# Ledger of designs, part 51: peptides against a protein of PDB entry 7UQJ

Target 1, 160 residues: chain A of PDB entry 7UQJ
Amino acid sequence: PELYQNFNITPPRGVLFHGPPGTGKTLMARALAASCSSDERKITFFMRKGADILSKWVGEAERQLRLLFEEAKKHQPSIIFFDEIDGLAPVRSSKQEQIHASIVSTLLALMDGMDNRGQVIVIGATNRPDAVDPALRRPGRFDREFYFPLPDVKARFKIL

## One batch from the design tools (peptide; aimed at target 1 W57, target 1 (a further copy) W57)

Design b2_p17_2_s1 (made by RFdiffusion4, then SolubleMPNN; from b2_p17_2 with D4E E12Q)
Fold by OpenDDE base, seed 2:
Structure b2_p17_2_s1 (fold): chain B 160 residues (1-160), chain C 160 residues (1-160), chain D 160 residues (1-160), chain A 17 residues (1-17)
Amino acid sequence: as target 1 above (160 residues)
Amino acid sequence: as target 1 above (160 residues)
Amino acid sequence: as target 1 above (160 residues)
Amino acid sequence: PPPEPPPLPPPQPYVPP
């Protein structure tokens, strides 16, 4: 509840950060984690890369996702950040291995199993929102989307 | 010596960058590497992720750490940056595998084996300084700590 | 053509971003991708890490590079960004395994096989331009180099 | 306790940088 009030948003189960790479999606997810941290309330930040979940955990990726969500629930308030979520949950194509379908199914079930009263926010970041399984973009999952425009190159030259 | 004078700091063996994720710890470590680079003196920058050392090098992580420190010594002046060092050197818990204890022991020995006269700086970055083994935070190891506050979200919106 | 006009550069086949780590090479590559995106023309951005191509795809790295270039060609206009390209194409040393030589050879062939009329830009980022195979730095490959100076540490403290 | 990481894949041969 309070974490979501600090976002000035009705509690989404998931937020999709999309936009060109290096628009600061990861930086913003990380910034949000800590703008909601007070001296009295530290937010636990979990970060996973989509491609790493698939490649490091062949056959155990579902279990690792379950464990991640349980750990996030245990350490409330918490943020789960999936960087490159299109690597974890690619659009269902007829050529996708059963393994990818099962991981997406597990992620969907984990998103659906989150109580709206929980202080767990899931942030997915992608460069290609259209490459994310549309089932994840439904209400009660990644139902909020934030576009990260490119900053003006001139603004970035001032930061460099 | 000179590298440390350029930092306006007494020569630390190690510097711990801690703070919320995306506060620019990695960016600052990288920035320090090159603020100390002159046209006449290029600093060699080594970057390793704590979780990658454990995951890619099961049983060889100690050897890889030794090789990293030897390479850094050979390419002086140099910076070794450990990103996510809490993944490499988690707090000793009774449930941590002997493997983690041995890697931490190796890292401690490598930090202790550095001559204070060497032009090798070790920077550890973590989101959770309390998750880093306290033995690494002792004098002669990561004895300097830099907190990376979150920029005001407003300041970041100007950078986006 | 138009993509290159938006860069204010003659169409390079490849651009080498070099400089100290965290000078924003990855951030700039990503920024360039979308400064060239109009509402009418989305640029497809591909990102690969050099070390990941070698480590995840032992024996298949050449095939993965070919697939990457074909996908980039299919999704024109596109940018291929190699982060840590020195990990993919290290300088040919007498001690480098035949595998590294073959991957570099494949990358060279793919760079040479790009029509200058194609809307595919290849950006390589490295912390060590001298560690990149000089064959990649020849005209028609990574023939443009951009140095990423460290921002003044003071400028970064304002952004933090 | 953090879940035990699954057994790490066998170490990939060190590709020296």
Scores: peptide ipSAE 0.000, ipTM 0.177, DockQ to the pose 0.076
OpenDDE base, seeds 1, 3, 4, 5: peptide ipSAE 0.000, 0.000, 0.000, 0.000; ipTM 0.319, 0.224, 0.151, 0.200; seeds 1, 3, 4 fail the geometry check

Design b2_p17_2_s2 (made by RFdiffusion4, then SolubleMPNN; from b2_p17_2, 5 letters changed)
Fold by OpenDDE base, seed 4:
Structure b2_p17_2_s2 (fold): chain B 160 residues (1-160), chain C 160 residues (1-160), chain D 160 residues (1-160), chain A 17 residues (1-17)
Amino acid sequence: as target 1 above (160 residues)
Amino acid sequence: as target 1 above (160 residues)
Amino acid sequence: as target 1 above (160 residues)
Amino acid sequence: PPPEPPPVEPPKPYVPE
């Protein structure tokens, strides 16, 4: 409830940040986490990269996703940020290894298993929303999408 | 000696940056590394994430920590930055896998084995200092702690 | 062609960003990726860390590099950013494990195999250009080098 | 000098059963 009030968002299970690289998706996710934290209410921020989950966890990626969600739940209020989520949950129609399909299925189940009362927000960042498995973009999962436009050249230079 | 003079700090073996997510802990660690580097004296910055060390290195995490500290020592002056160190060194009282306990024990031994004359600073960043093993927060380890307050909304927008 | 026009650079196969830590190398790489993206032409940004490729992929690092380059080619225009590339491609004269030599050889072959007409830019970031295998710094590989000076204390505080 | 530790075997690729 309160974490969602701090976001001024209806409680999505997941939010997809999409847009060109360097548009500040990762930074916005962190800034949102920071903005929702107070001295009284520290939000725990978990960052994972899609390609890191696939690569680190040969045979254990599903278990590590489960542990991540359990840890996020244990440390509520929490934000789970999946950077480059298209690397974790590529479209099933791609002739990708069965490993990706298992991980995606686990992520789907974990997002579906989140009680809407849990103060856990999942943020996915991608440069390619169309490369993300459509099953993740369904209601109750990443059901909100925010486009990050290219910062103007001046805004880019201010980040530098 | 001189690296510690550049930090204007009594030579800690480790510094813990703690605070809400997106408060700039990782950025501060990088900026400190940058500020202590000169054209004459390039500081080598090593960045690791706690969860990355645990996850990449089932059965080898201890060796990789040893190699990291050896590499940092070889490339003095050096900063080792552990982002999300609570993911690497969670409280031992947590019924965590033996793997975490072994890694924490290795990190403790490596920090204790640092000669205080070595120009290697270890920075740990966490959102949850209380989730870090208290053994790491003892004198001669992460014995200095810096709280990162929430940036004001304007400061967050300047990072964006 | 056009990606290279957007960079105002002769089409290098690779660009090496070097300088002290926290000088904004990673941020510049992201900002360049963002600046070259338009609403009409979204650039795909792939980020890898040198130490992450070595550590995640014992016996498969070469395959993962191949897959990364194939994915970057598939999603043209693309930027591959190797953060801390000195961790991936250390000098061969170092008595490092045969694993490093194989990964470096694969990266060399992949960079050499890039058709100059491909809209894939490779950016390597390092704090230690002299720790990078000289074979990677040859023409047709990381043949352009940009030094990132220490930001002044004010610039560092503006990044904070 | 102690013998170099044997090369760490790559984590076996996840072969789903």
Scores: peptide ipSAE 0.014, ipTM 0.161, DockQ to the pose 0.055
OpenDDE base, seeds 1, 2, 3, 5: peptide ipSAE 0.000, 0.000, 0.000, 0.006; ipTM 0.318, 0.290, 0.196, 0.217; seeds 1, 2, 3 fail the geometry check

Design b2_p17_2_s3 (made by RFdiffusion4, then SolubleMPNN; from b2_p17_2 with D4E L8V E12Q P17E)
Fold by OpenDDE base, seed 1:
Structure b2_p17_2_s3 (fold): chain B 160 residues (1-160), chain C 160 residues (1-160), chain D 160 residues (1-160), chain A 17 residues (1-17)
Amino acid sequence: as target 1 above (160 residues)
Amino acid sequence: as target 1 above (160 residues)
Amino acid sequence: as target 1 above (160 residues)
Amino acid sequence: PPPEPPPVPPPQPYVPE
């Protein structure tokens, strides 16, 4: 909140970190959480992995998402970080199981239901932004996207 | 290979990167691959995700592992990076499916079959080293372990 | 040393990691230390922060630098990692305190005094390479530089 | 309680195993 207020920026409901694997998306999300944390005001950092939500919570994934957003709201200011959000909310295909569609719809509803006055930021990280349901990338959801390029190979050559 | 040869160090067949998620394990593996690459001698970097091998290659995971090691040997010097290796080779439990046991056995055999003279390094990354089959963590396999601590919060403040 | 010998590269006395904060400079230095360590031959990793040397060791910073290099030489192969080296060795300005000039001169002398046969690598990390004394960036000192790019700035601007 | 973000362990000296 304060970070965005100070920049006169409307805090996004969601931020998509995308780029090749191992570009520091998760590291950045953690660093943002820590940098926004002061002695007086700690940001609560919630981390979930998209595939973990599907695999660990078969049939309860929707409930777990709701509980996560409730906990984040209760402990605001907070960041919800979804690592591998493409695993949680893959592009809706005609072959996609009803379960995936339901989880995506729940996440959409939770993001839409976030008060802009709430101090909850959602960060999604993916290696495959095109594999994320476009409905999540709309305004009021993951409306800001951050590309994490590979650190330039040229820079690496000087190391050795 | 060369790094270890110069130090009179037997190059490990495998290296386990472990630590909290988003500590840069994957970034490091990529950075090592690129740092070891020169204009004259590029290290070929192969990346696989443990869960992807299981989920995408049901019944063919063993073959895909063999092909991966063959390709890595063909294109040496090379690094095989297994992200989330705990997903590929979970701790053998009495409840674990026969498929997981077979894939683990294949990976063990492939690591055991690597010539110590080969310029193939295997890097496994996990958030849960204790969830990796202890058989993989034995000498001649993932015999070296690297803990990636969370970047200190104090270091994070200077990021922003 | 050996990594550089195998590549027919003269081992630099020093390597400068530069780039925006949180790009993994410290992480890279740690992983290089780790990757060079084996069961038979562990690299001793010394970490110091430039500002810590100045602030904690007022009037003794020179002695602490000497002791650090002596310890690193005693426990070779070793890496000395200076995080925030711009805090230790800021660009010499006419307004810079005599203390900073003395510490910089000591570091220069220590780097110049390193035997090229010694297995001591010095890594400096900075967010501000232009704030590092150019005398440190000369051949035989921090003669190799590694840029750690931000994950694309275009991405960052959409967060804020 | 949400697990307290694990206390940022002090930068442990990298102990290469």
Scores: peptide ipSAE 0.000, ipTM 0.336, DockQ to the pose 0.134
OpenDDE base, seeds 2, 3, 4, 5: peptide ipSAE 0.000, 0.000, 0.000, 0.000; ipTM 0.168, 0.190, 0.155, 0.201; seeds 3, 4, 5 fail the geometry check

Design b2_p17_2_s4 (made by RFdiffusion4, then SolubleMPNN; from b2_p17_2 with D4E L8V E12Q)
Fold by OpenDDE base, seed 1:
Structure b2_p17_2_s4 (fold): chain B 160 residues (1-160), chain C 160 residues (1-160), chain D 160 residues (1-160), chain A 17 residues (1-17)
Amino acid sequence: as target 1 above (160 residues)
Amino acid sequence: as target 1 above (160 residues)
Amino acid sequence: as target 1 above (160 residues)
Amino acid sequence: PPPEPPPVPPPQPYVPP
């Protein structure tokens, strides 16, 4: 927040962390939340799993997303971390289009509806950025992408 | 592998990484695989997700587990990492008992059937160790448990 | 130890994990300790924080280091993990030189005094390897260094 | 039964961009 203000950087509404599984995307998101927390300003960290939103909240996933964004707004500054966001917004495969389309549309609307003055950052983590609906990867949504390379196996070879 | 042989240490058949999500369990498993790899001895790292085994291989999950363990045995030394192992072996809730019971039984049999001389390590990661079938947490299976605490937010504050 | 013997690698007396905060250095050290533990041979994991050794043990830090190394030797195989080792061995800033110099000298002597046949590994974690006394980074001490890259630092800067 | 969560598409090997 203050970093963004001081650097005259419009805080990204959404950041996509992508990279192989176990590159520490979630660890990094928690680390960012923790590091951006000061003694005076605790960042509230919300974590949801894409598959959990679909599986646990069948028929209510949209309402749960709305409630999550409202709660994040109430607890500003906040980070909403979607782990496995490809599970929320899979690229429209023909067979399950309607349920996914409504959830994606809701997530798009929630991201588009975020006031740029708000201190809510959305971080999506995926192992497959190309499996995320391209509409989510557009400006004003997950418009910033961060590749998490595998920590170089060679670097670890020197440990042993 | 050689560590275990030379130390006269039976390599643990299974290690359960448990802790809050985003504590880097998968990163750690990859890290261990990478660190235990030398230039001469690359550890083959197999990664499967518990939920993916159930969802993709409905009715074939048992066969896929067998194939995975055979492949891991062919590519020794190897690590089999089950991410979200609670998704493979949920504590027997009354309603889905049969499908889960057969998969759990297969995983148990595969872990019990591992030759102690084999260089196959199984790592399960879960956020809820108590959601894993207690039979998997017994000696000769996931008999070692490692808690991944949240990286203390306070520790990070002093580093920045 | 035996990995090092079998690979004809002199076991590093010390390994320096360096990289930005929250890259999972401590997590890695714990998981290494954990993975190298077998049913028959539990690795004893000692964790100390550099700043805690200085702050809690003012005037006794040297004795506490000696006791720690003796305890680690008694409980072989063991890992001594110094989190924030830059807090133990800050680059000699003019004002606190004497107290730090004696602690650094003690740590150097303890690392130099480790029998190469011993199964004690020392892991130091720091976010600032250049803040660690260069004498600790020499062969026979923290002679192996592992960089824990942030998953793309450019990612963090764009999120910040 | 809660409808089976849609089969998580197989993790495509992460192709770095």
Scores: peptide ipSAE 0.000, ipTM 0.322, DockQ to the pose 0.040
OpenDDE base, seeds 2, 3, 4, 5: peptide ipSAE 0.000, 0.000, 0.000, 0.000; ipTM 0.177, 0.313, 0.163, 0.215; seeds 3, 4 fail the geometry check

Design b2_p17_3 (made by RFdiffusion4)
Pose (drawn by RFdiffusion4):
Structure b2_p17_3 (pose): chain A 160 residues (1-160), chain B 160 residues (1-160), chain C 160 residues (1-160), chain P 17 residues (1-17)
Amino acid sequence: as target 1 above (160 residues)
Amino acid sequence: as target 1 above (160 residues)
Amino acid sequence: as target 1 above (160 residues)
Amino acid sequence: EEEELEEEAEELFRFRF
């Protein structure tokens, strides 16, 4: 931590996995979760699938998001993987419902808002990155974007 | 206050930060929240978002807004910051649930009934200005609209 | 009435001020209420909003609306003004609440219960006219309309 | 009677549609 405090830099804590289906996005997330449970320093893994937080009560989806990010603050070494994040956080449109744009606005305020979110890495896997809200694809929330392509010749050989 | 009485004008008590993502809106609100807590006279910063207002009970979201504005009037030199305000106050629509139009109507009434002395300042950052209700964007509610643009060369040089 | 009842032209049961925001609709009702700054028993003015009638309870909103109308009949020549009548009377649908829908179901029955010798006029204001419920715009209700447009050049010169 | 009115008001919920 002194190497990042040597400068006035904060580490990148957000990655957006994107690429075609079957290219290794969830596999890489699974390998990262299995590696986080065997290095004997507790990196807590939070697994979230799509719109797992959707509820029929008003304001319960934003409350579940706030609780997920807070429980991530309770244990500092924690990770949040959002599988199929284009179903949880679509581009905010006036035509669709307000529960969607309200979830996206809560996710924006919880990733890079007024309060610091802590040592929480946020990973999102998507097949449709342009269905993710563009305000979620900037540094401070999903700094990096890993494109997982269909494998080339050498990579197919290695996979086989 | 005599300058604002000599000319028959009321000081603006509302600002809407708007601009592209990552251009300085939450940063300015964070710098103003740190400047509110340093000097010989104290300004109270009230931070809000859509999650700690929206409730599942009838008449509880507008009661939380009223408690916010009454508590800010109690601590009279005050700032109220609504981040991602298009999620809190979308454009009123009959094809939406009634709780969003009821929040926008309560917010319009509470802003039209403020102290009328420049004591409670209301600052909102929407990242998208068209999604916010036009009744809130008229002078009397959010008087000033600060456009935080993408920086030009001299501004990029200063930021770097 | 000694002049206007000679010709049998009935005064309107419901007159609707509608237009863009900031066009002076609240000013006209405030100026008509300053034309109520006159002696008593003539042009009693009631200033209500799309809020501060609707409550947590199930009967105080309709009971209070019936009482407002009864006090309007008690002082015979009277005017009821509903500012932001889309807040009190939104569109009834299946995303609508039950308490607003019953407010509309009582306001309609109270406007059909108003007698033909027109001594209570109900003026209502809105910035979005096709967001008020369609039933109050039918004949015998809010049927005469005043459009308040943005000002032209001479009107802006007078305002300045 | 006031306690029953409070219980009835607590049973009023807003739902997502």

Design b2_p17_3_s1 (made by RFdiffusion4, then SolubleMPNN; from b2_p17_3, 10 letters changed)
Fold by OpenDDE base, seed 1:
Structure b2_p17_3_s1 (fold): chain B 160 residues (1-160), chain C 160 residues (1-160), chain D 160 residues (1-160), chain A 17 residues (1-17)
Amino acid sequence: as target 1 above (160 residues)
Amino acid sequence: as target 1 above (160 residues)
Amino acid sequence: as target 1 above (160 residues)
Amino acid sequence: EEEERRREEEEQYLYVV
């Protein structure tokens, strides 16, 4: 968040990290959060897993998302990291359960409701960007996407 | 640890992890250290920060390096991890302070003095491999290098 | 993997990476796989996600596990990485579905059937080591465990 | 004090068990 202030860049409301499993998306989110924290200005890092929000909070997932965003706003500057966001916000299909549609709708509303002046960044990580609802990838939401390539298998870390 | 026995590979005396900040170099070193420990065989992990060796031990940095290597040898199997080794081992220049030159010289001697049969691995992490003295990157020292790519630098700049 | 050469350790048939989400377990497995590869000696890296084996291969998960281990054996030296292995091998409970019990049993048999002379390493990553069947954590299986701590809080992530 | 010492010990000596 402060890095964006220092660079006169408007913080994205959301950033999508996408790429194959184990490309370091989650690690990068943590490292970015680390890099944005100073001794004077500490970033609060909120992490949630998409599938866990659906499974742990059956019937209350929308409320938990609201509370998460409120807490993130209360603890600004903050990062909300959704690991495996494809588990939270699957592509809208005719076969999509109403529960998933409501959670996606709530997340959309929460992201749309973020003031651009807020020091809250949302990072979504996915192995399947095409499995994430395209509505989340629109301007004002996850409008920035970052591909995490496999570390080139030729860049053989001989860490052996 | 046994993958290399099966592979008939000579153990590196040193491994250089390089790549931009927050690419997980330090995390990788810790997790490698982790991955090499078993219930029967624990690896002792020594961590030092390059700049801290210079700043905390003004006038005794060479002695502290010797003690570190002796302790690592005493507690074999062990890993010595130098985080931000570019702070410890800057490139030799005509403007380089004598203190930095002596520390680099001491580290070179310690790495050269490691028996290939010793169960001590040295890992250096740097964000600036070109700022590390090339003498450290020679065979028998940090002769293996590992690039930790940023997941696309375009990602970082858009997140920054 | 050279750590293992020097250490005269018997190759773990399996290694469990455990720790909080986004501590780099999956990144580590990839980097270890990368690290084990040389120009002369290429490690084949097989990656599977625990939940994906259950969901994609309904009724054929056991066969797919066998094929995976056979392919890994054919392409030695190799690493099999199970990301989110707690999704594949949940703790046995009186409420556990027969399908999960059979998959766990198959994985146990495959790990037990690995010759210690085989150049196949199995790495399991989990955020919930206590959610993994203790039978998998016994000697000759995932007998080595590695904790991935959160990168230290001094870069104050209030990881809530 | 113990948590700072444990952090300093974890900074100096990660016994990766």
Scores: peptide ipSAE 0.000, ipTM 0.240, DockQ to the pose 0.099
OpenDDE base, seeds 2, 3, 4, 5: peptide ipSAE 0.000, 0.000, 0.000, 0.000; ipTM 0.221, 0.281, 0.237, 0.236; seeds 3, 4 fail the geometry check

Design b2_p17_3_s2 (made by RFdiffusion4, then SolubleMPNN; from b2_p17_3, 10 letters changed)
Fold by OpenDDE base, seed 1:
Structure b2_p17_3_s2 (fold): chain B 160 residues (1-160), chain C 160 residues (1-160), chain D 160 residues (1-160), chain A 17 residues (1-17)
Amino acid sequence: as target 1 above (160 residues)
Amino acid sequence: as target 1 above (160 residues)
Amino acid sequence: as target 1 above (160 residues)
Amino acid sequence: EEEEREREEREQRLEVV
């Protein structure tokens, strides 16, 4: 909120944090949530892991996504953070079961259904942005992307 | 290195970073690697994910672990970071396949085989320390544990 | 850098990381430095401790600060990290020696003198944000603040 | 099961104050 209010910009509906594992994507999402929370304005942070939605809720993942978005809307301002979103919304392939296609379709519909006046931000984190369904990377969804580079092991930290 | 030298303590062979997802375990491991790397002393950082060792190398995981430890030893000072180590070394149960038991046994042997004079640090990260085989948490292995707590949600981030 | 470039925003001149000891402030600063460093773009990380600038350089702290900022400017893109900045820039009190007032004044002038087109980020870390001179928290200085909450104390750090 | 789900859901709700 404040980050976007200070720049007089409408917050994106969805932000994709991508980069190699352990580059601080989840940490940044938490820090952003914390950064936007004040005494006057608490932000509710919802965290889900993509693979957990698939594995814990065989046949109910779509319902759980709907409930998550409704709960986030009820507790505005809020952040929904999907960790490992490539596990929830893999690229649609002819080899993927109808179940995965349905979950992706539900997430697309939920993101498209977000009101621009809403105070719900969706952050997706992935190590494999190219493994995320391109439909999620369209305007009104995860339409902003942030790369989290590896601390390059060869980058000479000239710590003086 | 300096951290342990300044305290006149032998560096642990293995350190277990445990805590909820997104608490910065992987980030800490990378930052420690970066902090210990100077112009005079580069630290080589080896990263492996527990589940990837199981999935990518069916029947070769043991060989890949041996090669990893040899390569780390060759490039001393070095850090071996196992992300999601609970995926590689789950608690031994009668229901576990013989394959998992063999990988765990190989990792145990490799950690036991590390010389105390070596400049190889092994860091394991997990969200479920109780799901890691207790044998890995014994002296001479992951004998130091660091909890990574959730950023306490109640702590007022006043980000101006 | 990329974080601010992707939003088409000028990076803040200074960021204050505050929160209890051991909350990962220094780690986050290092991780951000590491994350912003690529093969194509190395970031130079300068680290100083507030108390060290006062203690090591009695009567020369101002000169050392000037040299630090010049060196950081010479090695752009760079991060200057002041750990325990409350030790360098305590709240101005009638009980503080004229020396401390001069160091704070020098740091203020150096931060005010930074070009907005410069690729030098200043990060200050403190456990006591209220002990930092409010003049440093003004626009164009440490005008962004990040709280680092305590890990909930009740989670038994079983640091073995 | 539902109470454990609600508890897991509450634990997954980080209310950043």
Scores: peptide ipSAE 0.000, ipTM 0.239, DockQ to the pose 0.072
OpenDDE base, seeds 2, 3, 4, 5: peptide ipSAE 0.000, 0.000, 0.006, 0.000; ipTM 0.225, 0.321, 0.186, 0.258; seeds 2, 3, 4, 5 fail the geometry check

